# Designs tried in a protein design run: peptides against a protein of PDB entry 5TDY. Part 3

Target 1, 88 residues: chain A of PDB entry 5TDY
Amino acid sequence: EKKIDGRRKAAVLLVALGPEKAAQVMKHLDEETVEQLVVEIANIGRVTPEEKKQVLEEFLSLAKAKEMISEGGIEYAKKVLEKAFGPE

## One batch from the design tools (peptide; made by RFdiffusion4; aimed at target 1 R7 L13 K53)

Design b2_p24_5 (failed a check: the pose's geometry)
Pose (drawn by RFdiffusion4):
Structure b2_p24_5 (pose): chain A 88 residues (1-88), chain P 24 residues (1-24)
Amino acid sequence: as target 1 above (88 residues)
Amino acid sequence: DEYFLKVVEAIDEETKEHVKELLE
C-alpha cells in the first residue's frame, strides 16, 4: 500500500545491477547512506520485473537530465572559446 | 527521493549502459 520512495528505488536498482556493480556504486555513498540502503535491501521483499522496469526508466530519465545539464555547459563553453579565437 | 538521487549520481556510464541492457 505504501508509495514507493527514493530509498526503495535505490534498493531495487542496486539489486538489479548485481552485487559487483552495486558494490562499486556503494563506494561512492557515505556510511549513513550505505547502512540505510543495507536495511532496505535486507527488507527487499517482493520485486516484480514490472517494478524493476519502473525504477530503471526513472533512473534513465534522471541520468538523461544530468547529461543535458552537462552537454549544455559544454556547448556554451565551446561557443565562448570559438568566439574568443575566431574572427569575432 | 534523496537516497535514489544519491545512487543516480554515483552510477557511472558503463553501469548506466548495463541498465539499458536490463530493459531489453

## One batch from the design tools (peptide; made by RFdiffusion4, then SolubleMPNN; aimed at target 1 Q24 V25 L29 T33; its pose is not in this set)

Design b2_p25_1_s1
Fold by OpenDDE base, seed 2:
Structure b2_p25_1_s1 (fold): chain B 88 residues (1-88), chain A 25 residues (1-25)
Amino acid sequence: as target 1 above (88 residues)
Amino acid sequence: IEEVKKLSPELIAEIIKELLEKEEE
C-alpha cells in the first residue's frame, strides 16, 4: 500500500464523487482551499483503481469514526468497493 | 463509491479540512 498525501486524497475523492457532489462538498470549504484543490484536481494525472479504492476506504473509515452512523467497518467498505468496481 | 456518495457533503468537507491541516507545513 502506497502512502498518499492528504491533498491528493482529497482530489481523488472529489473526482470520484462526480461534479455535483464535489461541488456540494467544496461549498463548505474556504476559497483558498477550493483553489488549492482545483489545482490538485487539474494535476491529478492518472488515478489507479488501487489508489481510488484506498482513498474511498479511508474516507468511509474516517466518516464512521466522526459520525458513528455507518455500520460495519473497513471490511464492509472493501465489500462495497468490490461490488462497485469488481475485483482487480 | 455509492456508499461514499451517501455521506453528507458537510462530513466529507470536515474530513478534507482535517487531512489538509495535517499536511500543512
Scores: peptide ipSAE 0.656, ipTM 0.912, DockQ to the pose 0.576
OpenDDE base, seeds 1, 3, 4, 5: peptide ipSAE 0.647, 0.644, 0.653, 0.652; ipTM 0.911, 0.910, 0.911, 0.911

Design b2_p25_1_s2
Fold by OpenDDE base, seed 2:
Structure b2_p25_1_s2 (fold): chain B 88 residues (1-88), chain A 25 residues (1-25)
Amino acid sequence: as target 1 above (88 residues)
Amino acid sequence: IEEVKKLSPELIAEIIKELLEEEEK
């Protein structure tokens, strides 16, 4: 597992979410943060399936830790992502 | 990704803020 900096994690997630959901997220961020993330997205380059999976698993884990979802954790997130992205 | 898309935009934004704060340290 490769280490991913927080800025890139955010960019990877936003790209993975798609433009509509990403826009909804960005509405909750201040202008300076949005500009920072836009730069990261512009320079994101290639996102490997492994990197995307790693980022999404972490976000699901963090969401569960905040008790904002009914179920989750790293193992559950892994199962979800494997079912979603296994074929790719 | 569909599971992540079920998360509220506000929750995702909160997590992003925390990640960015950690990187700034």
Scores: peptide ipSAE 0.629, ipTM 0.902, DockQ to the pose 0.597
OpenDDE base, seeds 1, 3, 4, 5: peptide ipSAE 0.628, 0.623, 0.627, 0.627; ipTM 0.902, 0.900, 0.902, 0.901

## One batch from the design tools (peptide; made by RFdiffusion4, then SolubleMPNN; aimed at target 1 R7 V55; its pose is not in this set)

Design b2_p26_2_s4
Fold by OpenDDE base, seed 3:
Structure b2_p26_2_s4 (fold): chain B 88 residues (1-88), chain A 26 residues (1-26)
Amino acid sequence: as target 1 above (88 residues)
Amino acid sequence: DPLLEEVKKYSPEEIAEIIKELLAEE
């Protein structure tokens, strides 16, 4: 997997969300941050399916780690078990 | 896209918090 800097990750995420959801998110960020992200989005160029997937997966991992939403799922369950008892 | 649908379940505020963390990596 290719390493993506945080600024690009944020831009990829916002683009993936679509303009409506992205706009709602922006309302919770300070003005300077918004301006920075708008520039990043404008210069995002091409986003590969692999890059998009990587960013979304990392988001979900971070969000679930912060317990923002309690969710299950097979993959998440596997990671929980691996952390608790793995890698055996 | 199942991943995107999962992400969209989070509120704008929650997503913003994660973005702040991404921007604070360095």
Scores: peptide ipSAE 0.743, ipTM 0.952, DockQ to the pose 0.745
OpenDDE base, seeds 1, 2, 4, 5: peptide ipSAE 0.734, 0.734, 0.736, 0.736; ipTM 0.952, 0.952, 0.954, 0.953

## One batch from the design tools (peptide; aimed at target 1 D5 A16 K53 A63)

Design b2_p27_3 (made by RFdiffusion4)
Pose (drawn by RFdiffusion4):
Structure b2_p27_3 (pose): chain A 88 residues (1-88), chain P 27 residues (1-27)
Amino acid sequence: as target 1 above (88 residues)
Amino acid sequence: TLEELLEEVEEYSPEEIAEVIKMWLEE
């Protein structure tokens, strides 16, 4: 009945990635976050492929949002450099 | 498919995945 929260989505994602990949992700999290995610995974309960798909698609949308922010800055910086070196 | 979505997610670096996870936890 409870709504899926961020902690749940993170756990579903880490379970879906397999242990080795999930371990590489955990190395980039602080101790408090790691411990809390451990208890979330220990309490993984049931996860259908449908729930995994929902989590993965939300991940991809956020990853794309981060790529757009990065690409936007790269495009702006290169335009500035082109103007600085070019005939303008 | 679910398999193709998962392979796509595995292409991201661990650091990049962790950043998305941190965004979820900040909500």

Design b2_p27_6_s4 (made by RFdiffusion4, then SolubleMPNN; its pose is not in this set)
Fold by OpenDDE base, seed 3:
Structure b2_p27_6_s4 (fold): chain B 88 residues (1-88), chain A 27 residues (1-27)
Amino acid sequence: as target 1 above (88 residues)
Amino acid sequence: LEELLEEVKKLSPEEIAEIIKELLAEE
């Protein structure tokens, strides 16, 4: 996968959220940061589905790592199985 | 993609902002 810098990631995410949610998020950032992100958004250009997916997946991964959301799905199921019955 | 986005939207604006701050602090 292609490496995306943090500024680009943030811009992609904010655009994906839509103007209303993005505005709410920006209220929690300092003025200088907001200005920086607005510039990034203005110059975002094309966002491919692949790039959007990559950003969203990383975002969710970070959220899980911070315990903002619970882990689930097949990966969690695999961990449960391994802990319950051992590797083999 | 829409499913992923909906999951992100479940986070509060403050939580999302916290992650953004970390992204912007990357070397």
Scores: peptide ipSAE 0.717, ipTM 0.944, DockQ to the pose 0.673
OpenDDE base, seeds 1, 2, 4, 5: peptide ipSAE 0.710, 0.707, 0.714, 0.713; ipTM 0.945, 0.945, 0.945, 0.944

Design b2_p27_8 (made by RFdiffusion4)
Pose (drawn by RFdiffusion4):
Structure b2_p27_8 (pose): chain A 88 residues (1-88), chain P 27 residues (1-27)
Amino acid sequence: as target 1 above (88 residues)
Amino acid sequence: DPMFEKVVDAVLKAGITKEEIEELLEE
């Protein structure tokens, strides 16, 4: 009945990635976050492929949003450099 | 949710590509 929260989505994602890849992700989290995610995975309960799909698709949308922010800064910086070196 | 966003950053730092996640989605 409870709504899926961020902690749940993180756990579903880490379970879906397999242990080795999830371990590489955990190395980039602080100790408090790691311990809390361990409890969330220890309490993984049931996860259908449908729930996995929902989590992965939300991940891809956020990853795309981060790529757009990065690409936007790269495009702006290169435009500035082109103007600085070019005939303008 | 900030917790999930933090994990998204961590996944990107771990070198896991979007294409790899899309392949996982297909399975």

## One batch from the design tools (peptide; made by RFdiffusion4; aimed at target 1 G6 L13 Q24 L60)

Design b2_p28_4
Pose (drawn by RFdiffusion4):
Structure b2_p28_4 (pose): chain A 88 residues (1-88), chain P 28 residues (1-28)
Amino acid sequence: as target 1 above (88 residues)
Amino acid sequence: LEELLEEVEEYSPEEIAEVIKEWLENDE
C-alpha cells in the first residue's frame, strides 16, 4: 500500500545492477547512506519486473536531465571560446 | 527490461550515486 519512495527506488536499482556494479556505486555514498540502503535491500521483499522497469525508466530520465545540464554548459562554453578566437 | 538494464550499466558509479542521492534528498 505504501508509495514507493527514493530509498526503495535506490534499493531496486542496486539489486538490478548485480552485486559487483552495485558495490562500485556504494563506494560513492557516505556511511549513513550505505547503512540505510543495506537495511532497505535486506528488506527487499518482492520486486516484479514491472517495478524494476519503472525504477530503471525513472533513472534514465534523471540521468538524461543531468546530461542535458552538462551538455548545455559545454555548448555555452565552446560558443564563448569560438567568439573569443574568431573574427567577432 | 534487459535493454534498459544494459543502458543503465553504461553509466559510471559516480553518476548512478548522484541520482540515488537526489532521490534521497527529494524525500527529506

Design b2_p28_5
Pose (drawn by RFdiffusion4):
Structure b2_p28_5 (pose): chain A 88 residues (1-88), chain P 28 residues (1-28)
Amino acid sequence: as target 1 above (88 residues)
Amino acid sequence: SESVFEEVVDAVLKAGISTEEIEELLEE
Protein backbone atom coordinates (compact mmCIF):
# COMPACT_ATOMS: atom_id res chain seq x y z
CA GLU A 1 0.00 0.00 0.00
CA LYS A 2 2.84 2.41 0.77
CA LYS A 3 4.18 4.51 -2.08
CA ILE A 4 7.57 3.59 -3.48
CA ASP A 5 10.13 6.08 -2.11
CA GLY A 6 13.72 6.88 -3.05
CA ARG A 7 15.20 4.41 -0.60
CA ARG A 8 13.13 1.64 -2.13
CA LYS A 9 14.11 2.56 -5.68
CA ALA A 10 17.79 2.60 -4.73
CA ALA A 11 17.49 -0.87 -3.18
CA VAL A 12 15.62 -2.32 -6.18
CA LEU A 13 18.31 -0.90 -8.47
CA LEU A 14 21.19 -2.27 -6.42
CA VAL A 15 19.56 -5.73 -6.32
CA ALA A 16 19.05 -5.64 -10.09
CA LEU A 17 22.69 -4.77 -10.77
CA GLY A 18 24.07 -7.86 -9.05
CA PRO A 19 26.36 -7.92 -6.03
CA GLU A 20 29.64 -6.97 -7.68
CA LYS A 21 28.31 -3.90 -9.50
CA ALA A 22 26.23 -2.89 -6.48
CA ALA A 23 29.40 -3.15 -4.36
CA GLN A 24 31.20 -0.68 -6.68
CA VAL A 25 28.24 1.72 -6.37
CA MET A 26 28.25 1.47 -2.54
CA LYS A 27 31.89 2.61 -2.39
CA HIS A 28 30.65 6.03 -3.53
CA LEU A 29 28.08 6.42 -0.71
CA ASP A 30 28.63 7.57 2.84
CA GLU A 31 28.45 5.20 5.84
CA GLU A 32 24.95 6.34 6.94
CA THR A 33 23.56 5.80 3.45
CA VAL A 34 25.20 2.37 3.15
CA GLU A 35 23.71 1.17 6.47
CA GLN A 36 20.28 2.40 5.59
CA LEU A 37 20.43 0.80 2.15
CA VAL A 38 21.49 -2.47 3.79
CA VAL A 39 18.36 -2.48 5.91
CA GLU A 40 16.30 -1.68 2.82
CA ILE A 41 17.82 -4.62 0.91
CA ALA A 42 17.51 -6.93 3.95
CA ASN A 43 13.78 -6.01 3.78
CA ILE A 44 13.58 -6.31 -0.03
CA GLY A 45 10.40 -8.33 0.14
CA ARG A 46 8.85 -9.03 -3.26
CA VAL A 47 9.97 -7.34 -6.44
CA THR A 48 8.35 -8.25 -9.72
CA PRO A 49 10.05 -7.60 -13.08
CA GLU A 50 7.49 -4.86 -13.56
CA GLU A 51 8.74 -2.99 -10.48
CA LYS A 52 12.32 -3.48 -11.65
CA LYS A 53 11.40 -1.97 -15.03
CA GLN A 54 9.78 1.06 -13.39
CA VAL A 55 12.90 1.67 -11.31
CA LEU A 56 15.32 1.22 -14.22
CA GLU A 57 13.34 3.54 -16.50
CA GLU A 58 13.21 6.25 -13.83
CA PHE A 59 16.99 5.80 -13.43
CA LEU A 60 17.57 6.21 -17.16
CA SER A 61 15.51 9.40 -17.23
CA LEU A 62 17.56 10.95 -14.39
CA ALA A 63 20.83 9.80 -15.95
CA LYS A 64 19.76 11.37 -19.24
CA ALA A 65 18.93 14.60 -17.38
CA LYS A 66 22.45 14.65 -15.95
CA GLU A 67 23.94 13.95 -19.40
CA MET A 68 21.97 16.88 -20.82
CA ILE A 69 23.31 19.20 -18.14
CA SER A 70 26.87 18.02 -18.83
CA GLU A 71 26.57 18.16 -22.62
CA GLY A 72 25.06 21.65 -22.39
CA GLY A 73 28.07 22.97 -20.48
CA ILE A 74 30.50 21.25 -22.86
CA GLU A 75 28.76 22.75 -25.89
CA TYR A 76 28.80 26.24 -24.31
CA ALA A 77 32.46 26.00 -23.31
CA LYS A 78 33.56 24.85 -26.76
CA LYS A 79 31.58 27.67 -28.40
CA VAL A 80 33.35 30.17 -26.21
CA LEU A 81 36.75 28.67 -27.10
CA GLU A 82 35.86 28.64 -30.81
CA LYS A 83 34.98 32.36 -30.61
CA ALA A 84 38.20 33.09 -28.70
CA PHE A 85 40.40 31.40 -31.28
CA GLY A 86 38.37 32.19 -34.39
CA PRO A 87 38.01 35.30 -36.49
CA GLU A 88 35.40 36.90 -34.18
CA SER P 1 13.49 10.48 0.39
CA GLU P 2 13.85 10.84 -3.46
CA SER P 3 17.26 12.42 -2.82
CA VAL P 4 18.59 9.02 -1.80
CA PHE P 5 17.73 7.65 -5.22
CA GLU P 6 19.35 10.68 -6.86
CA GLU P 7 22.53 10.12 -4.85
CA VAL P 8 22.51 6.45 -5.99
CA VAL P 9 22.08 7.67 -9.58
CA ASP P 10 25.26 9.78 -9.21
CA ALA P 11 27.06 6.91 -7.50
CA VAL P 12 26.10 4.49 -10.32
CA LEU P 13 27.56 6.90 -12.89
CA LYS P 14 30.70 7.31 -10.78
CA ALA P 15 31.07 3.55 -10.50
CA GLY P 16 31.48 3.49 -14.27
CA ILE P 17 28.22 1.72 -15.09
CA SER P 18 27.02 2.90 -18.45
CA THR P 19 23.41 3.73 -19.38
CA GLU P 20 23.72 1.16 -22.19
CA GLU P 21 24.43 -1.50 -19.59
CA ILE P 22 21.34 -0.44 -17.65
CA GLU P 23 19.31 -0.58 -20.91
CA GLU P 24 20.53 -4.14 -21.53
CA LEU P 25 19.50 -4.98 -17.97
CA LEU P 26 16.07 -3.49 -18.68
CA GLU P 27 15.67 -5.81 -21.71
CA GLU P 28 16.30 -8.91 -19.51

Design b2_p28_8
Pose (drawn by RFdiffusion4):
Structure b2_p28_8 (pose): chain A 88 residues (1-88), chain P 28 residues (1-28)
Amino acid sequence: as target 1 above (88 residues)
Amino acid sequence: EEMFEKVVDAALKALPDIKEIVKELLEE
């Protein structure tokens, strides 16, 4: 009945990635976050492929959003450099 | 949603090909 929250989505994602990949992700999280995610995984309960899909698609949308922010800055910086070196 | 965002940032730092890995998982 409870709504899926961020902690749940993180746990579903880490379970879906397999233990080795999830372990590499955990190395980039602080101790408090790691412990809380451990409890969330220990309480993983039931996860259907449908729930996995929902989590993965939300991940890909956020990752794309971060790529767009990064690409936008790269495009702006190169345009500035092109103007600085070019005939303008 | 903050917890998930932290994992998203961490996953992008830890695994350069994470987006492809996630797409492969969606095929399963």

## One batch from the design tools (peptide; aimed at target 1 G6 L13 E58)

Design b2_p29_1 (made by RFdiffusion4)
Pose (drawn by RFdiffusion4):
Structure b2_p29_1 (pose): chain A 88 residues (1-88), chain P 29 residues (1-29)
Amino acid sequence: as target 1 above (88 residues)
Amino acid sequence: EIEEAEELLEESEEIMENVVAEVIKEWLE
């Protein structure tokens, strides 16, 4: 009945990635986050492929949002450099 | 202006580091 929250989504994602890839992701989290995600995974319960799909698609949308922020800054910086070196 | 553009380029490229961990951190906010 409870709504899926961010801790749940993170756990579903880490389970879906397999242990080795999830271990590489955990190295980039602080100790408090790691412990809390361990208890979330220990309590993984049931996860259907449908729930995995929902989590992965939400991940991809956020990853795309970060790529757009990054690409936007790169495009702006290069435009500034082009103007600085060019005939303008 | 060139120096600011080069710094901005570098900072922008770093956004894409550890994307999975950064998304997880965003979910936990």

Design b2_p29_2 (made by RFdiffusion4)
Pose (drawn by RFdiffusion4):
Structure b2_p29_2 (pose): chain A 88 residues (1-88), chain P 29 residues (1-29)
Amino acid sequence: as target 1 above (88 residues)
Amino acid sequence: LVAEIIKAWLDPEELEELLEEKEEVEEER
């Protein structure tokens, strides 16, 4: 009945990635986050492929949002450099 | 990247900021 929250999504994602990849992701989290995500995974319960799909697609949308922010800054910086070196 | 997304999911304010920054980039384009 409870709505899926961020902690749940993170746990579903880490389970879906397999232990080795999930372990590499955990090295980039603080201790408090790691412990809390361990409890969430220990309480993983049932996860259907449909729930995994929902989590993965949401991940890809946020990853794309971060790529757009990064690409936008790269495009702006290169335009500035082109103007600085060019005939303008 | 995955870790940053996980942190954003755990922090609603960080997630909201990420979406606002994305919208600003779309408006600029």

Design b2_p29_2_s1 (made by RFdiffusion4, then SolubleMPNN; from b2_p29_2, 9 letters changed)
Fold by OpenDDE base, seed 3:
Structure b2_p29_2_s1 (fold): chain B 88 residues (1-88), chain A 29 residues (1-29)
Amino acid sequence: as target 1 above (88 residues)
Amino acid sequence: MVAEIIKEWLDPEALEELKKKAEEVEKKR
């Protein structure tokens, strides 16, 4: 498993969500952080399927640890995110 | 929800602590 820096993880997730959903997420971040992430998104380059999978799995793991996703909602959340990461 | 995880990714110290918690939670299951 390749180590991915935190800023790249965020950029990968935001790009996968699409511009509309990404914008809604970024409203909860401070202005300086948003500007930094916009630069990362602009220079994201190629994102491999392996990176997408790794980012998604870590996201779910951390969200569970923070009790942001209930036990019954884990499978549903996984499906929703997988749809967002999938090709159009 | 998503923004909170992004904040964790941008804070290496907080992320390390959260990863430890994730391991503990998973072990208890």
Scores: peptide ipSAE 0.626, ipTM 0.896, DockQ to the pose 0.424
OpenDDE base, seeds 1, 2, 4, 5: peptide ipSAE 0.614, 0.617, 0.619, 0.609; ipTM 0.893, 0.893, 0.894, 0.891

Design b2_p29_2_s2 (made by RFdiffusion4, then SolubleMPNN; from b2_p29_2 with L1M E17K L19K E21A K22A E27K E28R)
Fold by OpenDDE base, seed 2:
Structure b2_p29_2_s2 (fold): chain B 88 residues (1-88), chain A 29 residues (1-29)
Amino acid sequence: as target 1 above (88 residues)
Amino acid sequence: MVAEIIKAWLDPEELEKLKEAAEEVEKRR
């Protein structure tokens, strides 16, 4: 498994969410961070299926660790995100 | 919220803590 830079993980996730949802997420970040991520998104290039899978799995793992989602909500969250990361 | 995970990805120290926590949760399964 290839290690992915944190900023790239964020960019991959935000691109997968789409511009509207990504914008809503970035409203919770400071201005400097947003600027950095915008650059990262602009230069994201090709995202491999492996990267998408890795980012999604780590996101769910971390979200669970922060107790952002209950066990019962994980499957639903996974399906929602899988649609975002799904075939383009 | 999703932004919290992004913040973690951008903070090496926070990310390490969360990964450790996640690992602990996973092994309990």
Scores: peptide ipSAE 0.617, ipTM 0.895, DockQ to the pose 0.409
OpenDDE base, seeds 1, 3, 4, 5: peptide ipSAE 0.586, 0.572, 0.586, 0.577; ipTM 0.872, 0.866, 0.874, 0.867

Design b2_p29_2_s4 (made by RFdiffusion4, then SolubleMPNN; from b2_p29_2, 10 letters changed)
Fold by OpenDDE base, seed 2:
Structure b2_p29_2_s4 (fold): chain B 88 residues (1-88), chain A 29 residues (1-29)
Amino acid sequence: as target 1 above (88 residues)
Amino acid sequence: MTAEIIEALLDPEKLEELKKQAEEVEKER
């Protein structure tokens, strides 16, 4: 895996979620953090499918650790990502 | 909840802790 900095990961994730979901997430963040993320999103540039896949897989792993999603949900999501963005 | 992960991504120390938790959960599987 290529090392991606946390700020870029956050930006990639928010863009991947889409504007509606990203907005809902950002409602739970403080103004300073939102401003930081807006800058990162504005400067995101090109996101490769591999980078997007890596960020989303990491997100799913972290979400599982937070008990946000069921194990079946994460496995299904991984399979969808593999089909959409290629094998790991 | 997703916001907590975003916050962790912005804090390397929190991210490391959360990754360790994720690994532990995966190992128990």
Scores: peptide ipSAE 0.416, ipTM 0.823, DockQ to the pose 0.431
OpenDDE base, seeds 1, 3, 4, 5: peptide ipSAE 0.393, 0.399, 0.395, 0.396; ipTM 0.816, 0.814, 0.816, 0.814

Design b2_p29_5_s3 (made by RFdiffusion4, then SolubleMPNN; its pose is not in this set)
Fold by OpenDDE base, seed 4:
Order: sequence, then structure tokens, then C-alpha cells
Structure b2_p29_5_s3 (fold): chain B 88 residues (1-88), chain A 29 residues (1-29)
Amino acid sequence: as target 1 above (88 residues)
Amino acid sequence: MSVEELLEEVKKLSPEEIAEVIKELLAEE
């Protein structure tokens, strides 16, 4: 994986959301931030599927860390087992 | 998960929640 700066991550995410959802999100950001993001979006250029996936995965990871979404699946199951029976 | 599936999960969050995470991304050093 290649390192992506935070500004580009945000731009990739906003473009992926689509104009309507992105606009709703930007209503919760200060004007200066919005202007910065608009510039990043305008200069986003080509976004590969790999880059897009990387950004979305990190975004969801951050959202989970903030307890905005529930954790599930194999990784959660592993955590449950570890807490119940230890790392053995 | 596919990109489409990941995106749908993100879209389930409120605009405010998404903005909160974006602020964190922008604060990265």
C-alpha cells in the first residue's frame, strides 16, 4: 500500500460519497476546511480502485474506533474468544 | 468487502459522523 495524505483521503471519501451526501457532510465543517477540501477535490485526478478501497477501509476503521458503528465478523469473534479464553 | 459494500457502510453514517472522521483525517501530521 502507498501512503496517502489525510487531505487526499478526505477528498477521495467525499468524491466517493457523491455530491449530495458530500454536501451534507460539508455543512458540518467550517468554511476554511470546506474551501480546502474543494481544492483537493478539484485536483483529485485519477483515483484507483485500490486507493479508494484503502481510504474506505481506513475510514471505517476510524469510525469503529469512535464507536460510530458496531464491530462484527471474524475479527470481532476473535476478540471475543481472546477475552473469554485468552490468547491460547 | 468490495468497494461498493464498503461505501454503503460509510453512507449509513450520518453526515455529522462522517464530518467528525474527516476532521480527524485532516488533523493527521
Scores: peptide ipSAE 0.727, ipTM 0.946, DockQ to the pose 0.739
OpenDDE base, seeds 1, 2, 3, 5: peptide ipSAE 0.714, 0.714, 0.724, 0.711; ipTM 0.946, 0.946, 0.946, 0.946

## One batch from the design tools (peptide; aimed at target 1 K21 L37 L56 F59)

Design b2_p30_2_s3 (made by RFdiffusion4, then SolubleMPNN; its pose is not in this set)
Fold by OpenDDE base, seed 3:
Structure b2_p30_2_s3 (fold): chain B 88 residues (1-88), chain A 30 residues (1-30)
Amino acid sequence: as target 1 above (88 residues)
Amino acid sequence: SELEKEVKELIEEVKKYKPEEIAEVIKELL
């Protein structure tokens, strides 16, 4: 697993989301941050599936640690257990 | 590929978050 700087992580995430969702997200960032991220996106180059997976998983880890989604916790826990131990 | 299928699933999970929620996590990355 390679270390990725935060700016690249954000750019990879935004590109992965697609232009519509990315635009919605960027409306909640300050102007200077948006300009910086646009530069990162423009120079993103090749993004491997492995890098994309790494960034997306880190996002989900951070988001879930913050408990940003109010619903679905139990179902998510069930999915985790199912994947970890398989069906009985 | 299996990896690309997994990535697509992860993207759909991320999309479930509100734009402002995703933005807050991005701020943590920067």
Scores: peptide ipSAE 0.720, ipTM 0.953, DockQ to the pose 0.729
OpenDDE base, seeds 1, 2, 4, 5: peptide ipSAE 0.716, 0.712, 0.711, 0.713; ipTM 0.954, 0.954, 0.954, 0.954

Design b2_p30_8 (made by RFdiffusion4)
Pose (drawn by RFdiffusion4):
Structure b2_p30_8 (pose): chain A 88 residues (1-88), chain P 30 residues (1-30)
Amino acid sequence: as target 1 above (88 residues)
Amino acid sequence: SDEDFFPKVVDAVLKAGITTEEIEELLEEL
């Protein structure tokens, strides 16, 4: 009945990635976050492929948002450099 | 907060070198 929250989505994602890839992700989290995610995974309960799909698609949308922010800055910076070196 | 965990994992996944293509391939296996 409870709504899926961020902690749940993170656990579903880490379970879906397999242990080795999830372990590489955990190395980039602080101790408090790691311990809380361990409890969330220990309490993984049931996860259907449908729930996995929902989590993965939300991940991809956020990853794309981060790529757009990065690409936007790269495009702006290169335009500035082009103007600085070019005939303008 | 509980909602802060998923964005933190998203950033950590990208730092761990896991590409979006790998996640898309994982999604196709479902």

